Peptides against a protein of PDB entry 4QMF. Designs and how they scored, part 144

Target 1, 175 residues: chain A of PDB entry 4QMF
Amino acid sequence: ESSFMTLFPKYRESYLKTIWNDVTRALDKHNIACVLDLVEGSMTVKTTRKTYDPAIILKARDLIKLLARSVPFPQAVKILQDDMACDVIKIGNFVTNKERFVKRRQRLVGPNGNTLKALELLTKCYILVQGNTVSAMGPFKGLKEVRRVVEDCMKNIHPIYHIKELMIKRELAKR

## One batch from the design tools (peptide; made by RFdiffusion4, then SolubleMPNN)

Design b2_p27_1_s1 (from b2_p27_1, 12 letters changed)
Fold by OpenDDE base, seed 5:
Structure b2_p27_1_s1 (fold): chain B 175 residues (1-175), chain A 27 residues (1-27)
Amino acid sequence: as target 1 above (175 residues)
Amino acid sequence: DEEEKRLDEELDELSRKLLEEEKRKRE
């Protein structure tokens, strides 16, 4: 028997309560049990005697991790698909200066979210910047690229260098 | 920083062009 638990911030409680029946239904298809603990502020997933695929519990773990970091359910539930991977990148510990942190995080998003949308397109990933984390979903190769761009941006390496590189690679792949 | 500002503007321009091209391809 395998079990995983994830804590969630208080501001996420109302939303999680709203969608928890949908979470339960999605996991029931795989015979994975789940519990929402409002007192502790946690989500738990666990295998049952009827769980057929032992690997699905790891995807269930990732599901609750994504939900805890503000990914909406219709997107997060896609993690249960075999071809979908995810990453939660912690960005709050790269710099101590609040103004510097905000500036670098904003640079990653860009005006009207254009930079982030471009990065999503180039990596074939879904990307959500929220608070001190960046959540991403997509192919493993794309996720690796996202993590590089995100972490480098927080280390004061401008995203333009990576975007140009990805654009060149994209054009070469069309030939 | 003027250099950072220039790079920010260039990045936004590149991003918009890429997104516009993709939009055109889907139409």
Scores: peptide ipSAE 0.702, ipTM 0.956, DockQ to the pose 0.919
Fold by OpenDDE base, seed 2:
Structure b2_p27_1_s1 (fold): chain B 175 residues (1-175), chain A 27 residues (1-27)
Amino acid sequence: as target 1 above (175 residues)
Amino acid sequence: DEEEKRLDEELDELSRKLLEEEKRKRE
């Protein structure tokens, strides 16, 4: 039997409590057990004797990882689908200056979230920018593209270059 | 930085256009 645990920040506690029954129900379909520990501030998933697909535990691991990083349950639970992958990109260590960090992170999001939505569209991914991490869900190809754009943005490579590239690729794929 | 501002504006414009086009296609 396999188990995975992730810690979550205190500010997520209230939300996680609210949706935990839904988490339990979703995982029960796969015979994965789960525990929310409010004292430790952790979520745990584990296989049971009835777990049919041993690989589903890895998806359950990803589920709690996403939830810990502020991804809403209705989106995060999609990770349990076979065709869905995820990536949690740490962005907090690319720059030492806080103001520069905030600026670059904001550049990734853009006014009214337009840049982020455009990137989501182009990569066919869901993307959430929160704190020092960017959480993404989607196909592996898209996730690779997201990571490149995100990390490069934090390295002061403007997202416009990648967005243009992705747009060109998209147009070529339509032909 | 003026260049960064220009690129930011261009990116926003490009993003909005893309999103608008997508919206139109879905309607």
Scores: peptide ipSAE 0.703, ipTM 0.956, DockQ to the pose 0.967
Fold by OpenDDE base, seed 3:
Structure b2_p27_1_s1 (fold): chain B 175 residues (1-175), chain A 27 residues (1-27)
Amino acid sequence: as target 1 above (175 residues)
Amino acid sequence: DEEEKRLDEELDELSRKLLEEEKRKRE
């Protein structure tokens, strides 16, 4: 039997309490047990004797990881689907200057989130920028592209170059 | 700086155009 645990920040506690019954129901379908520990501030997922698919525990691990990083449950739960992958990109260590960090992070999001939405469309991914991490869900190819754009942005490579490239690739693929 | 500002504006414009086109296709 396998078990995975993740810690979550205090500001997520209220939300996680609210949706935990939904998490439990979703995982019960796969005979995965789960525990929300409010004292420790942790989520745990466990295989049971009834767990049939050995790979589902890894997806459950990813589920709680995504939830810990502020991904809403209706989106995060999609990770349990076979064709869905995810990536949690740490962005907090690329820049030491806080203002520079905030600026580059905001550049990734763009006005009204337009840049992020465009990137989501081009990569066929869901992307959430929160705190010191970027959470992404989608196909492996798309996730690779997201990571490249995100990390390059934090390295002061403007996202416009990647967006243009992705747009060109998209147009070529339509032919 | 001015170059970054220019690129930011261009990126936003490009993004909005892309998103608008996608909305039109879905409707």
Scores: peptide ipSAE 0.702, ipTM 0.956, DockQ to the pose 0.972
Fold by OpenDDE base, seed 1:
Structure b2_p27_1_s1 (fold): chain B 175 residues (1-175), chain A 27 residues (1-27)
Amino acid sequence: as target 1 above (175 residues)
Amino acid sequence: DEEEKRLDEELDELSRKLLEEEKRKRE
């Protein structure tokens, strides 16, 4: 028997309450039990006697982790698919200066989110920038690329270099 | 600085072109 718990911020409570029945239903398909604790501000997932795949609990863990970081349920629930992985990248510790942090984070997103959308396209990932974390979902290869671009951006390496590289790789793959 | 600003603008243009190309493929 395995169990995982994650805390969520208070501002996320209303949304989580709204979608929790959907979470329960999605996890029930895999015989994973879940609990939303509004007092503690936590989500818990655990295996049951009927859990068939012991590895699914790890995906359930990732699901609640993603939900805690503001990934919407329709996207987060895709983590339960076999071909889907995720990564939660902590970006808040790369820069001590708040203004510099905001600027670099904004550079990652770009005007109208164009940079982020381009990165999503090139890596075949979903990417959400929220607070001090970047949540990504997709293939492992793409996730590694996302992490590199995100962290390098926070280290003041301009995303354009990576984007150009990814574009070149993409073109080569088409040939 | 000015270089970063230039790179920001170039990145946005590049990103938009990529996205527009993808949109065209879907149409």
Scores: peptide ipSAE 0.702, ipTM 0.956, DockQ to the pose 0.944

Design b2_p27_1_s2 (from b2_p27_1, 12 letters changed)
Fold by OpenDDE base, seed 5:
Order: structure tokens, then C-alpha cells, then sequence
Structure b2_p27_1_s2 (fold): chain B 175 residues (1-175), chain A 27 residues (1-27)
């Protein structure tokens, strides 16, 4: 038996209640049980005697992790697919100064979200910047690139250097 | 910081070009 639990912030409670039946249905297809605890503010997933694929519990763990970090269900549920991976990058601990933190986080997103959209395109990932975390979903190679850009940005390395590099690599791959 | 502002503008322009190119391919 395998079980994983994730805490979620209070502001996420209302949304999670509305989609929990959908979560249950999605996990039932894999014989994974789940529990939403509104008192503790937690989500739990666990294997059952009918669970066929033991690896699916790890994907279920990732599902609740993504949901806790404000990824919407229609996107988060894609983690159950075999070819989909995810990463949750904590960005709140790189900078102590709030103003500096906000500035660097905004630089990652860019005007009208253009920088983030460009990064999504280049890495073939979904990326959500929310509070003190960045959630990403996609191929492993793309996720590695996203983490590098995000962490470097918080370390005051401008994203333009990475974007240019990714664009060059993309053009070379078209040949 | 003038250098940072310059890089921010350049990045935005580069991002827009990339996104526009991708949208044209979908048409």
C-alpha cells in the first residue's frame, strides 16, 4: 500500500470542492482512492487492492501537488498520461527583499505574459506562475529548461540569454 | 538600471516575433 498527502492553502478550498468529483472519477479509472479533508486542508491519494499499475500512484501524487498550487483541473489531470511530467519550482526563497522578488517574478512573465508564452512554446511546456511557486507540465527535457530559466531569473540572470539559446536550438532542429 | 530596461524591451520584442510566427503557421 502506498499513500501520499498534500496540504493546500485555504484560498484553494472552494475550487477543490467544486472539482473533487472529477478528480475522483479520473483516479477511479486507475483504481486509485482519494480523500479531500477540509478540516486539515489536505488531499490524499492511495493505492487499492485493485490498483494494477503501481507507478500510477506517483502520478496521482503529482496531480494533487499541482492542484494545491492553483493548476486548473483540466490541465492538471493530463499528468496521468504516460508521456507527461511535471515540476513545482519554489521561487520564494531566492530573494528576501519583496520588491526585488516581485520585479524578478514579473520579468519571468513579461509584458502581457509574452515572455512566459514564448518560454512555453520553446520548451513545449505548460507554465503557471502563482505566488511563490512556478508549476510546469511537459516533457522532461523541457521541464529541465524551464527550471533553469526560472531559477536563474530569480538569481538575477536575465531570461533573454536563455530565450536566445532556445530559439537557436529550435531553428537548428528544423533543418 | 538602464541595461536591464534595454534587455527587457529586447526580450519582449523577441517574444512577440516568435509568437506571431507561430500564429501564422496555424492559419
Amino acid sequence: as target 1 above (175 residues)
Amino acid sequence: DEEEERLDKELDELSKKLLEEEERKKR
Scores: peptide ipSAE 0.695, ipTM 0.954, DockQ to the pose 0.948
Fold by OpenDDE base, seed 2:
Structure b2_p27_1_s2 (fold): chain B 175 residues (1-175), chain A 27 residues (1-27)
Amino acid sequence: as target 1 above (175 residues)
Amino acid sequence: DEEEERLDKELDELSKKLLEEEERKKR
């Protein structure tokens, strides 16, 4: 028997309540049990006697992790697919100055979210910048690229260098 | 920082270009 628990911030409670039946249904297909604890502010997933794939619990763990970090359910639930991986990148500790942090975080998003969309396209990932974390979902290779760009940006390496590199790599891969 | 602003602008332009190209491919 395996179980995992994650805490979620209070501001996420209302949303989680609204989608929890959907979470339950999605996990029931894999015979994974789940619990939403509104008092503690936690989500728990666990295997049952009927769980036939023990590895699915790790994906369930990732699901609640993503949900806790404001990833919408329709996107987060895709983590249960075999070919889908995720990463939650903590960005809050790279910079102590709040203003500098905000500027660098905004640089990842760009005007109208264009930079983020471009990065999503180039890495074939879903990317959500929220608070002190960046959540990403996609192929492992793409996730590695996302993490590099995100962390480097927080380290004051401008994303343009990585975007250019990824664009070149993409063009070369078409040949 | 003028250089930073320049890079920000260039990044946005590159991003827009890429996205526009992708939209054209889907059509």
Scores: peptide ipSAE 0.697, ipTM 0.954, DockQ to the pose 0.938
Fold by OpenDDE base, seed 3:
Structure b2_p27_1_s2 (fold): chain B 175 residues (1-175), chain A 27 residues (1-27)
Amino acid sequence: as target 1 above (175 residues)
Amino acid sequence: DEEEERLDKELDELSKKLLEEEERKKR
C-alpha cells in the first residue's frame, strides 16, 4: 500500500473542511482512502486493497498538493482524469526583495487577470497564482510553457515576449 | 521604469485582444 501526505497552511483549513466530503467521494470512486487532519494541518491519501489502478494514487497525491496550494476543488479534482497533469511552481525564491517579488508576480497576473487568462488560453492550461507558488493543470507541453513563462517572469524577463511567441505559434498551428 | 510600464500596457492590450477574439469564436 502507498500513502502520501501534504501539509496545508492554516488559512486553507476552513475551505478544506467544507469540501472534504467531496474529496472523499471523488477518491472513493477509485478506492483511495483519504484523511484530513486539522490538528496537524495535513491531508493524506492512501491506497486500499480495493485500489485497482496503481497510478491513481499519484493523481490523488497531486490532488491534495493542489488543494493545499489554494486550487479550488472543482478544478483540482480534474487531476484525477487520465489526460490531466499538473505542476506546482515555486516562485518565492527567485527574488529576495519583497516589492520586486510582488511586482513580478503581479505582472504575471496582469490587470484583471488578463495576462494569466491569455497564458491559460495559449497553453491550454489552468493557472493559479497564489502566494509563493503557481499551480498549473493541463497537458505536459502546456505545463512546460507555463513553467518557462512563470520562472522567466520572476527572473525579470517580461511575459510579453513569451505571449507573443505563443500567439505566433498558435496562428501557425491553425494553418 | 518607463520601458517596463510600456511593456505592461502592451501586454494588457494584447491579452485583451486575444481573449476577446476567443470569446467571439465560442459564440
Scores: peptide ipSAE 0.696, ipTM 0.954, DockQ to the pose 0.945
Fold by OpenDDE base, seed 1:
Structure b2_p27_1_s2 (fold): chain B 175 residues (1-175), chain A 27 residues (1-27)
Amino acid sequence: as target 1 above (175 residues)
Amino acid sequence: DEEEERLDKELDELSKKLLEEEERKKR
């Protein structure tokens, strides 16, 4: 059998406890076992003798990874769908200066989250900026676009250039 | 700097327009 484990921050413990029964139920449908270890601060998923599709364990791995990065369960659980992919983009190492990091991260979000919402719309992805990570869920093509915009933003390439490009591409695709 | 602030403002306006257009389509 295959298994995967991920650690989660202490501040997520309370939330994870409240939704863990829902996680268990969702994974039970696929005969994937799961464990929440509050002492270690970890989540584990594993195949069982009744697991029919061995590939589902990879999606279960992604589920707990997303949950650890503060993605809400109702969104994260969608990763179990066949057409849904995800990406967790580490953004904390692009800039050493904390103030510069915060500034560039905020630029990605924009006033009232407008920039992020626009990016979500253009890429057909869900995007969550939390701490030193950006979690994204959606089609593989869209995820590649998200990663490019996010990483370039942290490299001081202003998101406006990518947003304009994506808008043009979107208009062309409607024709 | 001034250039970054200009681009930030432009991006916000562009984003708002896009989102407003999308909301109109959903209605």
Scores: peptide ipSAE 0.696, ipTM 0.955, DockQ to the pose 0.946

Design b2_p27_1_s3 (from b2_p27_1, 10 letters changed)
Fold by OpenDDE base, seed 3:
Structure b2_p27_1_s3 (fold): chain B 175 residues (1-175), chain A 27 residues (1-27)
Amino acid sequence: as target 1 above (175 residues)
Amino acid sequence: EEEEERLDKELNEISEELLEEEKRKKE
């Protein structure tokens, strides 16, 4: 049997406690067991004797990983679908200066989240910027594009160059 | 810094346009 655990920050505790029954129900459909440990601040997923699909445990691992990084349950649970992949991009180590970090992170989001929404549309991904991580869900190709834009932004390459490129590619694909 | 601000504004403009177009298509 396989088991995976992830730690979550304290500020997520109340939310995770609220939605944990929904997590349990979603995973029960696949005969995956799960445990929320409020003392340790961890989530665990485990295969059971009834688990049929061995690959589902990896998706369950991804589910709790996403939840730990503030992805809301209605979105995170989509990772259990066969055609959905995810990526958690660590952005906190690209810049040592806090102000520079905040500025570049904000640039990725944009006013009213417009930049992020545009990137989501162009890559066909869901994207959440939270703390020192960017969580993304979608097709593999889109995820690669998201990672490129995110990391380059943190490396001081302005997102506009990538957004324009993606827009051009999108228009060409419509032909 | 001035260049960054210019690019920020342009990025926001093209983003808004893209999003508005998408909203119209879904309606």
Scores: peptide ipSAE 0.694, ipTM 0.952, DockQ to the pose 0.929
Fold by OpenDDE base, seed 2:
Structure b2_p27_1_s3 (fold): chain B 175 residues (1-175), chain A 27 residues (1-27)
Amino acid sequence: as target 1 above (175 residues)
Amino acid sequence: EEEEERLDKELNEISEELLEEEKRKKE
């Protein structure tokens, strides 16, 4: 028997309450039990006697992790698919200066979200920049690339260098 | 700072170009 618990911020409570029935239904298909604790502000997932695939609990863990970081349910639930991986990148500790942090985070997003969308396209990932974390979902290779770009950006390496590199790699792969 | 601004501008330009190209491809 395996169990995982994730805390979520208070501002996320209303949304989680709204979608929790959907979470329950999605996990029921895999015989994974789940609990939303509004007092503690936590989500819990557990295997049951009927859980056939023991590895699915890890995906359930990832699901609640993503939900806690503001990933919408329709996107987060895709983590239960076999070919889908995720990564939650903590970006809040790279820079102590708040203004610098905000600037670098905004650089990841870009005007109208263009930079982020480009990165999503090039890595074949979903990417959400929220607060002190960047959540990403997609193929493992793509996730590795996302993490590199994100962390380097927070380390004051401009994303343009990685974006250009990814564009070149993409073109080469088409040949 | 001026360099960063130039890079920001260039990044946006190449991003928009990429996204527009992808949009055209899907049409």
Scores: peptide ipSAE 0.695, ipTM 0.952, DockQ to the pose 0.923
Fold by OpenDDE base, seed 1:
Parts: C-alpha cells; sequence; structure tokens
Structure b2_p27_1_s3 (fold): chain B 175 residues (1-175), chain A 27 residues (1-27)
C-alpha cells in the first residue's frame, strides 16, 4: 500500500475542515482513504485493499498538494480526472529582495489579473498565484508553458515576450 | 524602469484585447 502526506499552513485549516467531507467523498469513489490531522496540520491519502487502480494514489497526492496551496476544492478535485495534470511552481527563491519579489509577482498577475487570465487562456490552464507558489492545472504542454513564463518573470524576463509568442502560436494553430 | 512601465502597459493592453475577444466569442 502507498501513502502520501502534505503539510498545510494554519490559515488554511478552517477551509480544509469545511470541505473535508467532500474530499473524502471524492476519494472514496476511487477507494482512496484520507485523513485530515489538525494537530499536525497535515493531509494524508492512502491506498486501500479495494483500490483498483494504483495510479490514482498519485492523483490523490496531487489533490492534497493543491489544497495545501490554497486551490479551491471544486477546482482541485478536477485533478482526479485522467486528462488533468498539475504543477506547483515555487517562486520565492528567485529573488532575495522582498520588494523586487512582490513587483515581479504582481507583473505576472497584472492589473485586474489580466495577464494571468490571458496566460490561462493561451495555455488552457488554471493558474493561481498565492504567496510563494503558483499552482497550475491543465494539459501537460500548457503546464510547461506556464512554468516557463512564471519562472522567467521571476528572473526579470518580462511576460510580454512569452505572451506575444503564445498569441502567435495560437493564431497559427487555428489555421 | 521606464522601459518596464512601457512593457507593462503594452502587456495589459494586449491582454485586455485578447480577453475581450474571447468574451465576444462566448456570448
Amino acid sequence: as target 1 above (175 residues)
Amino acid sequence: EEEEERLDKELNEISEELLEEEKRKKE
């Protein structure tokens, strides 16, 4: 049997308590057991003797990872679908200066979230920027593009170059 | 800095245009 555990920040506890029954129900469909430990501040998923597909445990692992990074349950649970992949991009270590970090992170989001929404559209991904991480869900190819844009932005490569490139590629693909 | 501000503005403009176009397609 296989198991995975993920820690979550204290501020996430209230929300996780609220939705944990839904998490349990979703995982029960796949015969995956789960535990919310409020003392340790952790989530655990485990295969059971009734787990028919051992690979589903990896998706369950991803589910709790996404939940720990503030992805809402209705979105995070989609990771259990076969065609969905995810990525959690750590952005906190690219820049040592806090103010510079904040500026670059904000550049990635853009006014009213327009840059992020554009990136979501172009990559066919869901993207959430929270704290020191960027969580993304979608097709594998799109996720690779998201990671490139995100990391380059934190390395002071302006997102406009990638966005324009993606727009061109999109137009070409429509032909 | 001035260059970055210019690029920020341009990025927002093209993003808004893209999103507006997408909105029109869905309506």
Scores: peptide ipSAE 0.694, ipTM 0.952, DockQ to the pose 0.927
Fold by OpenDDE base, seed 5:
Structure b2_p27_1_s3 (fold): chain B 175 residues (1-175), chain A 27 residues (1-27)
Amino acid sequence: as target 1 above (175 residues)
Amino acid sequence: EEEEERLDKELNEISEELLEEEKRKKE
């Protein structure tokens, strides 16, 4: 038996309650049990005697992790697909100055979210910037690129250098 | 500071261009 638990912030409680039946239904297809604990503020997933795929529990773990970090259910549930991976990047510990943190985080998003949308396109990933974390879903290679850009941005390496590099690689791949 | 602002502007321009090109391909 395998079990995983994830804590979620209080502001997510209302949303998680509304979608929990959908979570249960999605995991039931794989014979994974789940529990929402409103007192502790946690989500738990666990294998059952009927679980036939040992790897699916890890995807279930990732599902609740994504939900805890504000990823909407219709997007997060895609993690249960074989070809989908995810990453949750903690960005709140790179700088102690709040103003500097906000500035660098905003640079990652860009005006009207253009920088983030461009990065999503170039890496073939879904990316959500929320609070002190960046959640990403997509192919492994794309996720690796996203993490590099995000962390470097928080280290004051401007995203433009990486975006230009990705654009060049994309053009070369079309040939 | 001025350098960062210039880079921010350039990044936004190339991002918008990329996104616009992608929209045209889907039309």
Scores: peptide ipSAE 0.694, ipTM 0.952, DockQ to the pose 0.930

Design b2_p27_1_s4 (from b2_p27_1, 13 letters changed)
Fold by OpenDDE base, seed 1:
Structure b2_p27_1_s4 (fold): chain B 175 residues (1-175), chain A 27 residues (1-27)
Amino acid sequence: as target 1 above (175 residues)
Amino acid sequence: DEEEKKLDEELNKISEELLEEAERKKR
């Protein structure tokens, strides 16, 4: 049997309590057991004797990881689909100066979230910027592109260069 | 700086155009 546990911050407790029945129901379809521990502040997923697909536990692990990082359940649960992958990108360690960090993070998001939405469209990914992490869901190739843009942005490489590149690639793919 | 500001503005412009185009195609 396989088991995975993820800690979550206190501010997520209320939300996780509200959606945990939905988590349980979604995982039950795959015969994966789950536990929400409010004392420890953890989520656990486990295989059962009825678990058929050995790979589904890894997706369940990813599910609780995404939930811990503020991804809403209706989006996070899509990770259980075969064609869906995810990535949690740590962005808090690229810059020591808090002001620079905030500035670069905001640049990644853009006015009204336009930059982020454009990046989502170009990579066919879902992207959530929260605190010191960026959570992304989508095709593996798209996720690689997202990580590159995100990390480079935190390294003070302006996102415009990558966005233009992705736009060119998309146009070429239409031919 | 000023150069960074220009890049920000350009990025926002192309992003908005891209998003608007996508919305039109969904209609």
Scores: peptide ipSAE 0.677, ipTM 0.950, DockQ to the pose 0.928; fails the geometry check
Fold by OpenDDE base, seed 2:
Structure b2_p27_1_s4 (fold): chain B 175 residues (1-175), chain A 27 residues (1-27)
Amino acid sequence: as target 1 above (175 residues)
Amino acid sequence: DEEEKKLDEELNKISEELLEEAERKKR
């Protein structure tokens, strides 16, 4: 049997407690067991003898990973779908200067979240920027594009170049 | 940086246009 554990920050505890029954129910459908450890601050998922699809444990792993990074349950649970993938992009190590980091992270989000929303549309992904990570969910192709834009942004490559490129690609695909 | 500001503004403009178009198409 396989198991995976992820730690979550303290500020996430209250939310996780509120949705854990829903997590349990969602995973029960796949005969995946789960445990919320409030003392350790961890979530665990594990296969059972009744687990039909052994691959679902990897999706369960991703689920708790996403939840730990502040992705809301209604969105995170979609990872259990076959056509859904995810990526957690660490952005905190690209820039040592805090102000520069904040600026670049904000640039990725844009005014009123417009840049992020645009990127979501263009890549057909869900994207959440939180702390030192960016969580994304969607098709693999889209996720690859998201990672590129995100990392390049943190490397001081302005998102506009990628957004324009994606827009062009989209138009070409319509033909 | 003035160049960055210009790019920021342009990006926002493009993004808004894209989002508005998407909303129109959604209707």
Scores: peptide ipSAE 0.679, ipTM 0.950, DockQ to the pose 0.926
Fold by OpenDDE base, seed 3:
Structure b2_p27_1_s4 (fold): chain B 175 residues (1-175), chain A 27 residues (1-27)
Amino acid sequence: as target 1 above (175 residues)
Amino acid sequence: DEEEKKLDEELNKISEELLEEAERKKR
């Protein structure tokens, strides 16, 4: 049997408690067992004897990873679909200065989240910026683009260059 | 930085335009 565990921050506890029955139900469809440990602050997923597809446990692992990083359940649960991939991009180590970090992270999000929404549209991904991580869900091609934009932004490359590039590529693809 | 501010403003502009266009297509 395969098992995976992820820790979650304290501020996620209340939310995870509220949706855990839904998590359980979603994973039960695949005969994956799950445990929410409020004392340790962890989520665990594990295969059972009834698990038919051994690969689904990796999807379940990704599910709890996404949930731990503040992705809402209705979005995170989509990871169980075969055509959906995800990436959790650690952004906290690119900049040592806190103010600079906050500024660059905010630049990625933009006013009213417009930059992030634009990037989501152009890459066909879901993107969530939370704390020291950026969670993304979508096709592999889109995820690759998201990671590039996110990391470059943290390296002080303004997102506008990538957004314009993606817009051009999109227009070319329509022809 | 003034250059940075200009880029921020431009990015916001093109983002809003892109999003507005997308919303129109969905309706």
Scores: peptide ipSAE 0.675, ipTM 0.949, DockQ to the pose 0.928
Fold by OpenDDE base, seed 5:
Structure b2_p27_1_s4 (fold): chain B 175 residues (1-175), chain A 27 residues (1-27)
Amino acid sequence: as target 1 above (175 residues)
Amino acid sequence: DEEEKKLDEELNKISEELLEEAERKKR
């Protein structure tokens, strides 16, 4: 039997308490057990004797990982679908200067979140920028593109170059 | 950085255009 645990920030505690019954119900459909530990600040998922598909535990692991990084439950639970993948990109280690970090992160999001929404559209992904991480959900191809844009942005490569490239690729794919 | 500012403005413009186009197609 397999088990996975993830820690979550204190500010997520109230929300996680609110949605935990929904998490339990979603995982029960797959006979995956789960535990919310408010003292430790952790979420745990584990297989049971009734777990039929051993691979579903990996998706359950991803679910709690996404929830820990502020992805809302209605979106995060989609990870349990076979065609859905995710990626959690750590962006806090690319730049040591706080001001540069904030500026580059803001550049990725753009005014009114327009840049991020455009990137979501072009890659067919969901993307959430929170703190020192970017959480993404979608097809593997799209996730690879998201990671490239995000990491390059933190390396001071302006997102416009990648957005234009993705636009061109999209137009070519329509032919 | 003036060059960076220009790139930011251009990026926002093309992003808005993409989003508007997508919204029109959903109608």
Scores: peptide ipSAE 0.676, ipTM 0.950, DockQ to the pose 0.903; fails the geometry check

